# Designs tried in a protein design run: peptides against a protein of PDB entry 4JHK. Part 34

Target 1, 212 residues: chain A of PDB entry 4JHK
Amino acid sequence: EDYKIQSFDLETQKLLKTALKDPGSVDLEKVSSVIVDQSLKDQVFSREAGRICYTIVQAEAKQTNGSVFRRNLLNRLQQEFKAREETRKRSTQEWVCLVSFICNIFDYLKVNNMPMVALVHPVYDCLFRLAQSDALKNEEEVDCLVLQLHRIGDQLEKMNVQLMDELFNLLRDGFLLQEDLSSMGRLLLLEILEFRAGGWKLSDTAQKYYYS

## One batch from the design tools (peptide; aimed at target 1 R70 V117 L119)

Design b2_p16_5_s2 (made by RFdiffusion4, then SolubleMPNN; from b2_p16_5, 7 letters changed)
Fold by OpenDDE base, seed 3:
Structure b2_p16_5_s2 (fold): chain B 212 residues (1-212), chain A 16 residues (1-16)
Amino acid sequence: as target 1 above (212 residues)
Amino acid sequence: SASLEAVDKELKEALE
């Protein structure tokens, strides 16, 4: 399988490729650090990072029945999650990258073909934070919120429909009542409301209307 | 040699 890791230098690319095939031959703590660091800088990479992480976890489990990579990855995730408010205060870009990373780990790092239950509340906490008034006025945060709901909304709802209902109540209120939304932000909120109402599916006509 | 399920439980306790 091919992985999109062109954003790394050649040495790091080699490290990642080796980790995917022979995880026992590399420093898996270093590998996890590299992946997390890049995911916090590049939101686009975070989706690929999720897939890479899953593959490395499976490879290490198969090779040595080990969990060094997973342990380091999740420890770092825990640290970043705990500091999420500080991250948001420091940099909106880093904050949305963090949210994207957590959501993509939720999407790809599955156990027995199911999402990790431990990540459900942390993911919702991040999305609820993005749904607050001070975040909805920032288009970058709205973009992140809507993107994650498009990617994992259906899975999250299956895990906890009550929290999803509460989240969308906030989004509906934001759409209807908040005055300092950008035009695009308001449009994105409307689209995601319709997306869920349609069973987490968007028609081709609607897709063209909102995104082209 | 912790299973993914074991890590899930530990993470749940730590993040919630």
Scores: peptide ipSAE 0.033, ipTM 0.728, DockQ to the pose 0.589
OpenDDE base, seeds 1, 2, 4, 5: peptide ipSAE 0.028, 0.028, 0.029, 0.031; ipTM 0.681, 0.684, 0.679, 0.696

Design b2_p16_5_s3 (made by RFdiffusion4, then SolubleMPNN; from b2_p16_5, 5 letters changed)
Fold by OpenDDE base, seed 4:
Structure b2_p16_5_s3 (fold): chain B 212 residues (1-212), chain A 16 residues (1-16)
Amino acid sequence: as target 1 above (212 residues)
Amino acid sequence: SESLEAVDEELLKSLS
């Protein structure tokens, strides 16, 4: 399979490719740092990063029964999560990249084919932060919120339906009551409300309405 | 023995 790593220089691309095939031959701490750093800059890459991380974890487990990469990755995630409010204050773009990365790690980095339970609350914490009034007025944050719910909402609900209900209560209230939403932000909230109501699926008609 | 899930849960415990 192919991975989208064109944004890296050739030396780093080689490093990543080697990590995917022969993780024991590279510095896995460096590999994890490179992946996290790029994911915090590029929201699109964070999706690919999830797949890359999963593959490296599997390769290391198979090769040496080790977990050096996963440990370094999760340690970095912990650090970034703890600093999330400062990140948001400094840069909305870095904040939404952080949320995207955490959500994509949740999506792809599974243990025994199941999501890591430890990531459930951190993911919800990020989504709840995006659902606050000060975030809902920023279209970039609304875009991120809605995107993550499209990607992993069904999985998150399976892990904790009570938190999902609480989250969507906030989204409903934002849609109905918050006066400083952008027109697009309000449309996105409506769409995601309907998306969940439809079983985390969009009809062909809804797809055309919101994304054409 | 300790499962991978258990290890990850402990590592990320402070996040929850």
Scores: peptide ipSAE 0.033, ipTM 0.691, DockQ to the pose 0.556
OpenDDE base, seeds 1, 2, 3, 5: peptide ipSAE 0.026, 0.023, 0.030, 0.022; ipTM 0.656, 0.611, 0.675, 0.615; seeds 1, 2 fail the geometry check

Design b2_p16_5_s4 (made by RFdiffusion4, then SolubleMPNN; from b2_p16_5, 5 letters changed)
Fold by OpenDDE base, seed 4:
Structure b2_p16_5_s4 (fold): chain B 212 residues (1-212), chain A 16 residues (1-16)
Amino acid sequence: as target 1 above (212 residues)
Amino acid sequence: SEKLEQVDEELLKSLS
């Protein structure tokens, strides 16, 4: 299986590859730090990071029944989540990377093929923050919100339909009532409203209309 | 391949 880690230097690539195959032979705290640091800078990598993390977790569990990597990963995630408002104030880009990373961990880091229940509320907290008026006016935050809902919305709804209803009430109100949305932001909100209404899917024609 | 069966809930208690 191939992993997209070309953005790292050769030494770090080797470290990651070794962690994937033989996690007991590397410093898993360092590995987790490298993955989180890069995920907070590169939203595209955060998707791959989720897959990488899952593989390392499974490899360590199989090798030693250990959970050193997962513990370090989740501890770091906890720290970043706690500081999310500060991160948002400092850098919108870092904030949306953080949200993307948390959502991707939710998506990939499964337990018995099920999402981690403990991540449900943190994910919703992030999405609700993106759904506030001060965030909806920022197209970068709207892009992030809509992207995550496309990726994991169906899973989140299965975990808590009430929270999803509340979230989409905010999105509907934003679409209908908020005056300072960008044209693209408004279009994206409409699309995601229709996406959920259609059972978390859109026809090929509709997809082309909104994204081509 | 073996799958993870347990979650470190104590590490995530402050997240929820």
Scores: peptide ipSAE 0.034, ipTM 0.680, DockQ to the pose 0.403
OpenDDE base, seeds 1, 2, 3, 5: peptide ipSAE 0.023, 0.023, 0.029, 0.034; ipTM 0.586, 0.591, 0.612, 0.676; seeds 1, 2, 5 fail the geometry check

Design b2_p16_6 (made by RFdiffusion4)
Pose (drawn by RFdiffusion4):
Structure b2_p16_6 (pose): chain A 212 residues (1-212), chain P 16 residues (1-16)
Amino acid sequence: as target 1 above (212 residues)
Amino acid sequence: DDEHLEELIEEDITAF
């Protein structure tokens, strides 16, 4: 019900609500463009755009059996994904928004009730980038890393365990060895190590230790 | 790598 589009221009809210009901009546290329554009600019929308994208993808399949929107969205995201390092230099805020959005799409947009394998390596590419020492020194990026691991970390491991293993080695390494990792960065990494070791769930006691 | 990713996207879209 709530796609979290309050950040949008009033005209665009109408465009988006229309695409949900009658995709054939709207420019799906323009629709996908305004969604990707806004997703890189607003944090709340980047971690929630998957809902509205899924609703539209399903609406098109139902109405016209088409997947044009899905296509435009994936190709535009691929382009942002390819330019991820440049975007990170320009704005950390935009970069964590891109990762949150890509990961939200991996979570919501399924293909025959299965995850899109097309996004497995790209998502690991993003999380490995967050696990680097130059990224871990920024609590903003560590927050982004652990958000994705909480949400799709389990799904991702099923698709590829080798990558999740090597990724968590970088997490342990940064935890023990890195000195400019902050107190909050340390709390976040420790919680995610326990989270994963516990089978991607938060124990009652960890809930008490880490969170208010 | 980019061409492979494009191929996987086409495959997923076709499968959908």

Design b2_p16_6_s1 (made by RFdiffusion4, then SolubleMPNN; from b2_p16_6, 7 letters changed)
Fold by OpenDDE base, seed 4:
Structure b2_p16_6_s1 (fold): chain B 212 residues (1-212), chain A 16 residues (1-16)
Amino acid sequence: as target 1 above (212 residues)
Amino acid sequence: MEEELQKLIDEDIEAF
């Protein structure tokens, strides 16, 4: 499998590869920290980190029946989530990476083939933050918001349809009423509104229209 | 809220 870990140095790549195959032979706390740190820096990695995490969790469970990695990962995730406003203030890039990472973990780290209930509200909180006026004017944040909703919107709605309705009310109002949206931002909001309205699906024609 | 989140995380971890 290709885990897309090219952004790490060679030593860290070795560490991650070992964790994927033989988690009992490495410091899984360190591994979790490395993954979170890189996910905050690299948008591409943050979107794919969930798959790596899932594999490590499964490997550790099979090898030692342990959960050291998962526990450390989730604890660190909670810490970063708690500090999300400071992160956003410091770096929009790190903020959108954090959101992407949290959403990716939500998508991949499932219990009994279901999303972790503990992550539902944190994910919504992140998306609601991206839906605020000060965030909607930033194209990078809109890109993140729309991307995550494309990836996990249907799953999130199943977990809490009321919150999803509230979120999309904000997006609708932003689309219609906010004057300082970029042209692309406005286009993306329209697309995601139509995406949900279509049952979290778009026709090929619509896809070409918004992403040509 | 944060304490509640931790409890939920712990519960989910135990459910794995």
Scores: peptide ipSAE 0.034, ipTM 0.680, DockQ to the pose 0.869
OpenDDE base, seeds 1, 2, 3, 5: peptide ipSAE 0.032, 0.026, 0.026, 0.027; ipTM 0.674, 0.639, 0.640, 0.675

Design b2_p16_6_s2 (made by RFdiffusion4, then SolubleMPNN; from b2_p16_6, 7 letters changed)
Fold by OpenDDE base, seed 3:
Structure b2_p16_6_s2 (fold): chain B 212 residues (1-212), chain A 16 residues (1-16)
Amino acid sequence: as target 1 above (212 residues)
Amino acid sequence: SEEELQKLIDEDIEAF
């Protein structure tokens, strides 16, 4: 399987590839640290990281019935999540990368081909934070929010429609009432409102209008 | 084993 890990040096790429095939032969704590660190720096990689993590988790489980990688991964993720407000204050970029990573773990780290129930509230907590007025005024945070909803909104709604309704109430109010939104931010909020209203789908013409 | 993994994951991230 092809994994997009070109952002790493060749030695680290080799480490990751080995972890994917033979997790018992590498330091899985180191592997988890490398993946989390890069995911907090590169939002594009965050999506690939979810798929990589799933593969390593499955490979280790199959090979030794172990969970060393998962434990290290989730412990680190918990630490980052607990410090999310400080991260947001320090770096909006790191904050949106954190949200992206958590959302992509939700998307890819499935059990029995189903999303992890335990990740539902953490994901919603992140999205609700992005939906607050102080975040909606920042286009980078709006970009992240809308992107995640495009990726996992339909899955997340199936897990808890009430929370999704509450989230979109905030987005609607932001679109209609908040004065300090950027033009693009407001446009993106409108698009995602229409996207959900259309059953988490949007016409190609409409998509081009909002993103081109 | 997948059920076991789910339980472990749920326990690991319950503190979120």
Scores: peptide ipSAE 0.026, ipTM 0.635, DockQ to the pose 0.134
OpenDDE base, seeds 1, 2, 4, 5: peptide ipSAE 0.024, 0.030, 0.024, 0.025; ipTM 0.618, 0.681, 0.616, 0.623; seed 2 fails the geometry check

Design b2_p16_6_s3 (made by RFdiffusion4, then SolubleMPNN; from b2_p16_6 with D1M H4E E7K T14A)
Fold by OpenDDE base, seed 3:
Structure b2_p16_6_s3 (fold): chain B 212 residues (1-212), chain A 16 residues (1-16)
Amino acid sequence: as target 1 above (212 residues)
Amino acid sequence: MDEELEKLIEEDIAAF
């Protein structure tokens, strides 16, 4: 199976490929740091990073019953999460990359095809932060919020429907009441409201309209 | 193995 790691130099690509096949032969702390660092810079990569992380975690567990990669990955993620407000203050781009990465870890680091319960609240915390008035006025944050809900909203709702209802109350209020939304931001909020109302589905025609 | 991994992950991220 091919992994989309073209954003890395050839040496780092080799490191990652080796980690995927034989994690015991590489420095897994270094591997984890490389993945996190790139995920905080590239929102597109963050999705692939989730899949890569899952594979490495499984491979290390099976090979040595070890958890070096996972421990380093999650420790770094915790540090970034705790500092999320400062990150948001200095760089919106880094903040949305962080949210994207956390959401993709939730999406891919499954056990027996079940999401990690411990990640539910952290994910919701990020999404609720994006749903605050000071964030909704920023189109980049709205883009991130809507994208994550498209990707994992159905899974999150199954974990806690009450939190999802509360989140969407904020989104509805933002759409209806907030004055300083961009035109695109308002359109995206409407789309995601309809998306959930349709059972986390939307017609191809409607999707094309909202994202054209 | 998956169940054990889940427990470890849950413990590792308990501080979130």
Scores: peptide ipSAE 0.025, ipTM 0.652, DockQ to the pose 0.112
OpenDDE base, seeds 1, 2, 4, 5: peptide ipSAE 0.023, 0.024, 0.025, 0.023; ipTM 0.644, 0.641, 0.626, 0.644; seed 1 fails the geometry check

Design b2_p16_6_s4 (made by RFdiffusion4, then SolubleMPNN; from b2_p16_6, 6 letters changed)
Fold by OpenDDE base, seed 2:
Structure b2_p16_6_s4 (fold): chain B 212 residues (1-212), chain A 16 residues (1-16)
Amino acid sequence: as target 1 above (212 residues)
Amino acid sequence: MEKELEELIEKDIEAF
């Protein structure tokens, strides 16, 4: 498999490649930290990072029956999650990267196609934060919110429909009542409302309307 | 392998 790790220097690329094939031969704590650090800087990488993480988890489990990588990964995520308000205050970009990464970890770290239950509430907490009025006025945060819901909304709903209902109540209210939304933000909220209403699927006409 | 991985994940779930 080819992994998109070109953003790293050659030494780090080698480290990651080794972790993917022979995780027992590398410092998996370092590997996890590198992945998290880059994911907090590059939202595009965060999705690939999820896939990489899952592969490393599988490789380590198979090779040593260990979970060093996953433990370090989840511990780091927990730390970042706990500090999310500080991160948001410091940098919207880092905040949305954090949300994206947590969502992608949720999406990829599955066993028998089942998501990690432990990540459900943290993911919802992030999405709820993005759904607050002070976040909805920021197009970058709305973009992140809508993107994640497109990616994992159906999965999240299956895990907890009540939270999803509550979340979308906030989105509906934002769409209808919040005055300082950007035009694109309002459009995206409408789209995601319709997206869920349509069973988390876009029609061809809707796809063209919102994204062409 | 999947079952083994699941067991490993469950051990770490409570830590998050």
Scores: peptide ipSAE 0.028, ipTM 0.667, DockQ to the pose 0.101
OpenDDE base, seeds 1, 3, 4, 5: peptide ipSAE 0.024, 0.026, 0.028, 0.024; ipTM 0.660, 0.657, 0.650, 0.664; seed 4 fails the geometry check

Design b2_p16_7 (made by RFdiffusion4)
Pose (drawn by RFdiffusion4):
Structure b2_p16_7 (pose): chain A 212 residues (1-212), chain P 16 residues (1-16)
Amino acid sequence: as target 1 above (212 residues)
Amino acid sequence: SREEHDDFLFEEDASS
């Protein structure tokens, strides 16, 4: 019900609500463009846009059996994904938004009730980037890293365990060895090590230790 | 290559 589009211009809210019911009536290319554009600019929308994208993808399949919107969205995201390092230099905020959005799409948009394999390596590419020492020194990026691991970390490991293993080695390495990792960064990494070791769940006691 | 493989997977999933 709540797609979290309050950040949008009033005119665009109408455009988006229309695409949900009658995709054939609207420019799906323009629709996908305004969604990707806003997703890089607003944090709340970047971690929730997957709902509205899925609803539109399903609406098009039902109405016209088409997947034009899905296509425009994936190709636009692929372009942003390819330019990820440049976007990170320009704005850490936009970068973490891109990662949250890509991961939200991996969570919501399924293909025959299965995850899109097209996004497995790109998501790991993003999380490995966050695990680097120049990214871990920023609590903003560590927060982004552990958000994705909480949300799709389990699904990602099923698709590829080798990558998740090597990724968590970087997490242990940064935890033990890095000195400019902050106190909050340390708490976040420790919690995610326990989270994964526990099978991607938060124990009752860890809930008490880490969170208010 | 990795680029060609990724493009292929994107076209395949996009056509679903």

Design b2_p16_7_s1 (made by RFdiffusion4, then SolubleMPNN; from b2_p16_7, 8 letters changed)
Fold by OpenDDE base, seed 2:
Structure b2_p16_7_s1 (fold): chain B 212 residues (1-212), chain A 16 residues (1-16)
Amino acid sequence: as target 1 above (212 residues)
Amino acid sequence: SEEELLEKLIEEDSSK
């Protein structure tokens, strides 16, 4: 399989490629750290990171029946999640990358073909934070929120419909009542409201955009 | 809390 890791230097690329094929031969703590660090810098990579993480987890499970990588990944994820407010304050870009990363981990890193239940509330917490008025006025945060809901909204709703209802109440209120939204932000909120109302179904064009 | 849930996941993962 082809993984988009061109943004890394050659040494790191080699490390990642080896982790994908022979995880027992590399420092999986280092691998997890590299993936998380890059995911916090590049939102595009954050999606690829989910796929890479899944592959490494599967490879390690098959090779050694181990879970060293997943453990290290989750430890780092916990640390970043706990510091999410500080991250947001420091850098909106890093914040939306963090949210994107967590959502993509939720999307790709499944246990017994099911989403990790323990990630449901943390994911919702991130999305709820993006749905607050101080975040909705920032188009970058709205972009992130809408993108994640397009990607994993249907799965999240299946896990907890009550939280999804509460989240979309905030989005509706933002769309209807908040005056300092950008024009694009308002359009995005409307679109996602309609998207859920339509059963989380994407058009072919939209699917290509969000899942390419 | 959400943080506690992540900690629980990590602990459960470590126990496997």
Scores: peptide ipSAE 0.029, ipTM 0.679, DockQ to the pose 0.503
OpenDDE base, seeds 1, 3, 4, 5: peptide ipSAE 0.028, 0.028, 0.027, 0.029; ipTM 0.682, 0.672, 0.673, 0.677; seed 5 fails the geometry check

Design b2_p16_7_s2 (made by RFdiffusion4, then SolubleMPNN; from b2_p16_7, 8 letters changed)
Fold by OpenDDE base, seed 2:
Structure b2_p16_7_s2 (fold): chain B 212 residues (1-212), chain A 16 residues (1-16)
Amino acid sequence: as target 1 above (212 residues)
Amino acid sequence: SMEEELQRLIEEDAAA
């Protein structure tokens, strides 16, 4: 299986490839740090990062029945999550990358094919932050919010429908009442409202309408 | 809190 790690230097690529195949032979703390660092810079990579992380977790479990990588990964994730407001203040780009990363970890790092319960509230917390008025006015944050809901909204709702209802109340209010939304932002909010209403599905016609 | 939930997860992994 091929992983999209060409954005790293050759030495780091080698490290990651080794971690994927023989996690016991590398510094898994370093591997986790490298993955998180890159995920905070590249939102596109964050999705691939989830898949990579899952593979490493599985490989380590199979090889040594260990969880060193996951522990280190989650430790770093916790640190970044705790500092999320500071991150947002410093860089919107890093903030949306952080959210994307957390959401993708939620999506891929499953136990017995089920989402990790401990990540549910952190994910919702990030999405709720993106749904606040000061965030909705920023198209980059709206893009992130809508993207994550497309990816994991159905799973999140299954974990806690009450929080999802509350979140979408904010989105509806933003769509209807907030004045400083961009035209695209408003369109995206409408789309995601429709997306959920349709059971987290979007027709081809609707897809073309909102993303043409 | 969300931080506490993550911490619990980390501790569970460490204990396993």
Scores: peptide ipSAE 0.206, ipTM 0.809, DockQ to the pose 0.493
OpenDDE base, seeds 1, 3, 4, 5: peptide ipSAE 0.202, 0.194, 0.205, 0.136; ipTM 0.804, 0.802, 0.810, 0.780

Design b2_p16_7_s3 (made by RFdiffusion4, then SolubleMPNN; from b2_p16_7, 10 letters changed)
Fold by OpenDDE base, seed 4:
Structure b2_p16_7_s3 (fold): chain B 212 residues (1-212), chain A 16 residues (1-16)
Amino acid sequence: as target 1 above (212 residues)
Amino acid sequence: SEEAELEALIERDAAA
């Protein structure tokens, strides 16, 4: 398998590659820290990070029946989640990276082929924060919100439909009532409303309309 | 607290 780790230096790339194949031979705490740190800086990497994390978890489980990597990863994630408001205040970019990362971990890091229940509320909390009026006026946050809902909305709804209904009530209200949305922000909200209404699917025509 | 609950849930799932 090919993993997108070109953004790291060669030494770190070697570390990650070794972790993927022989996790017992490396410091898995260090590996988790490297992955989280990069994911908090690069939103594009966060998607790949989820896949990498899943592979390392599987490799460690198979090799030693251990869970050192997963434990360290989730502990770090918890720390970042706890500090999410401070992160948002400090840097919108880091905030949306955090949201992207936690959503991608939810997407990829399955236990017995099931989503981790512990991550459901943290994910929703992040999405609800993005759905607040002060966040909806920021196009970067709207982009993040809509992207995550496209990626994991269907899975999240299966975990808790009531929270999803509440979230989309906020999005509908934002779309209809909030005055300081950008044109693109409003368009994205409309698209995601239609996306869910269509069973978390988008027609080719709609795809071209919203994302051409 | 919510944070304490999250920690407990994470520990449970991480141990599974």
Scores: peptide ipSAE 0.028, ipTM 0.676, DockQ to the pose 0.799
OpenDDE base, seeds 1, 2, 3, 5: peptide ipSAE 0.026, 0.027, 0.027, 0.026; ipTM 0.670, 0.684, 0.678, 0.668; seed 2 fails the geometry check

Design b2_p16_7_s4 (made by RFdiffusion4, then SolubleMPNN; from b2_p16_7, 9 letters changed)
Fold by OpenDDE base, seed 3:
Parts: C-alpha cells; sequence; structure tokens
Structure b2_p16_7_s4 (fold): chain B 212 residues (1-212), chain A 16 residues (1-16)
C-alpha cells in the first residue's frame, strides 16, 4: 500500500512506517507532529494524510486499545485551526494546506463509519472563509475550495444542508458578481456549482471542458 | 464556536 510519504527523508519514512505497523514502538506524539508539520507544507501530502492517520488510529486501537495518537493529532489540529487567520495572513500555501488537511481528516477519520460531528462546523468554517471575497480573488484559495467540495461536499451536505446552501449562495454570488476573479477561478466556481446541481457528479464532457 | 466544538472532541477522545 502506497501512503505517499516520499516527500519525507528516509528516517522519517521509517518512523511513519513503523507507526503504521507497530504504533506502540514509537513516540506517537512525535509522529502526529511530523504528520501535521508536513501537511502544512505539502499539499499533496495533506490530501493523503487522513489515510495515514486513520491507519495509525486503527493500529493503535487494535494493539493497545489506545488513542494516544488521535488525541495528539487533534490537539495539534486544534492549535492550527485556532490560528488559521494568522496562518492565512502569513502564508496562503500553509492556509490551503491546513484546510486540505482538516478536510482530509474529516473524510478518513470516521467513527463507526460516520464523520465526526464535531468536525462539521470547523470544516464549514474553513470553506466559508475560502468563499469570502478576499479569498475568492486568490486562485490558489479557489482551487482549494473547489477541490475540497469535490472530495467531501456530498458528505458535508448530508451533515448540514442549510450550511451548504449558504456556502453555495456565496459561490454563486462570487461567480456572478465579483469582478477581480481570475478567469480560471470563475470557471472553477461555475464547475462546482454545476457539480452540486448534478448531485455531486459531473459529466465527462463537462469535466473535459473545465480541466482539459 | 467551531474552536470550542473541536475542544469538546479532544476531551471526548481523551476520555477513551
Amino acid sequence: as target 1 above (212 residues)
Amino acid sequence: SEEEELEKLIEEVGSL
């Protein structure tokens, strides 16, 4: 199984692999810190970090019935989430990586095959922030917003359709009314509007139009 | 707040 950890040095890769197979033999606080740190720097990794986290959580549960990793992970997540505005101001890249990471955790770190209810509002908060006019003018933030909605939009809607409606009202207004959107940004907003309207699906023809 | 909800989650996980 490929966990896409090639961005780490060999020592860290070994640490992660050990955590995946034998979590009791490593410092799980350190592992969680490494994962979060890299997720804030590497968007590709941040998109896949949830799968790694899920596997470690399962491995620890099976091995010791413990939850040390998850607790440490969520503690760090809380810290980063609280500081999200400062992060955005400092680095757009780190901000979109943070959003991607939170969304990925929402997607993979489930309880009884259901999303964690407590993560619903934090995820929506991030997406609403990306949907503000000052963010929509930044193509990198639009890319992030649209990507997350493609990945978890259907799940989020099931959790709270009212918030999703409000979010998409902002996206519609951005598409129609905001003047300083990039051409690509506007196309992405249109695409995601159509994506939801189609039941969170897009035709092959439409997909080629937007992404070819 | 969203931050408080996450705090509650952490507390819940810590109790497991």
Scores: peptide ipSAE 0.024, ipTM 0.660, DockQ to the pose 0.513
OpenDDE base, seeds 1, 2, 4, 5: peptide ipSAE 0.022, 0.022, 0.021, 0.023; ipTM 0.652, 0.658, 0.578, 0.660

Design b2_p16_8 (made by RFdiffusion4)
Pose (drawn by RFdiffusion4):
Structure b2_p16_8 (pose): chain A 212 residues (1-212), chain P 16 residues (1-16)
Amino acid sequence: as target 1 above (212 residues)
Amino acid sequence: ELEEEEEELLEEDANA
C-alpha cells in the first residue's frame, strides 16, 4: 500500500500511481528513469523503491505480458552500477543509496519466484567495496553494508557461499586489524558477525546487547 | 568473459 513516494513532485506522484494500474498508458522508460533518479537522491526511497517497482513489473505482465519496464529499470541500474566508483567519489550519500536500491531490487523483483541471478555478482561487488578499509572508516558505509547483510544476506549466501565467506573474512580483518574503524563501526561489524554465525538471525541476548 | 555472462543473464532476467 505505501510505496513511500512522498518525496516526489506532485506531478510525478500521479505518473507513478498511474503506472501501477495502467502501465500501458504511460511511458515506462520515463517511469523507470524517474524512479532510479530519485532512488539515488533520497535514502528512504532507495531502501523501499523495490515495492513499487515490483507492483509495476507485475502490472505490466498482467496487462500486456510485457517486461519493458523491468528492462528499462535493470539496464538503467546496470549503468549506475558500472559507474559506481565515480558516483562514490562524488557523493557517499548517492553511493550508499545506489547499493540500498540495487539490494532492494534483488529482494523484491523475483523471476519465477526465484532471485535474479543477474544481480548476485553485482551485489557482492557492492558489498565487497563497502568492506574495504577506505570504506569501513566511514560509519555511513558500514551502516549501508550491514543493512544489506541483514535484509538479503541470507538469500545472497544461498546463491553463492564462496563470496559470502571471503566477504566476512574482510569483516573480521577490518574488525581486528584496522585502527581508524570507529566505535560504532566496531559495534556494527561485531553484530553482523554474530548475526551470520547464528544463521542470519538476531539472538535475544544480542538484541539486548546491541540495540536500544 | 564475466561481463558477457552478466550481460546475458541480465537480458534473460530482463525479458522474464

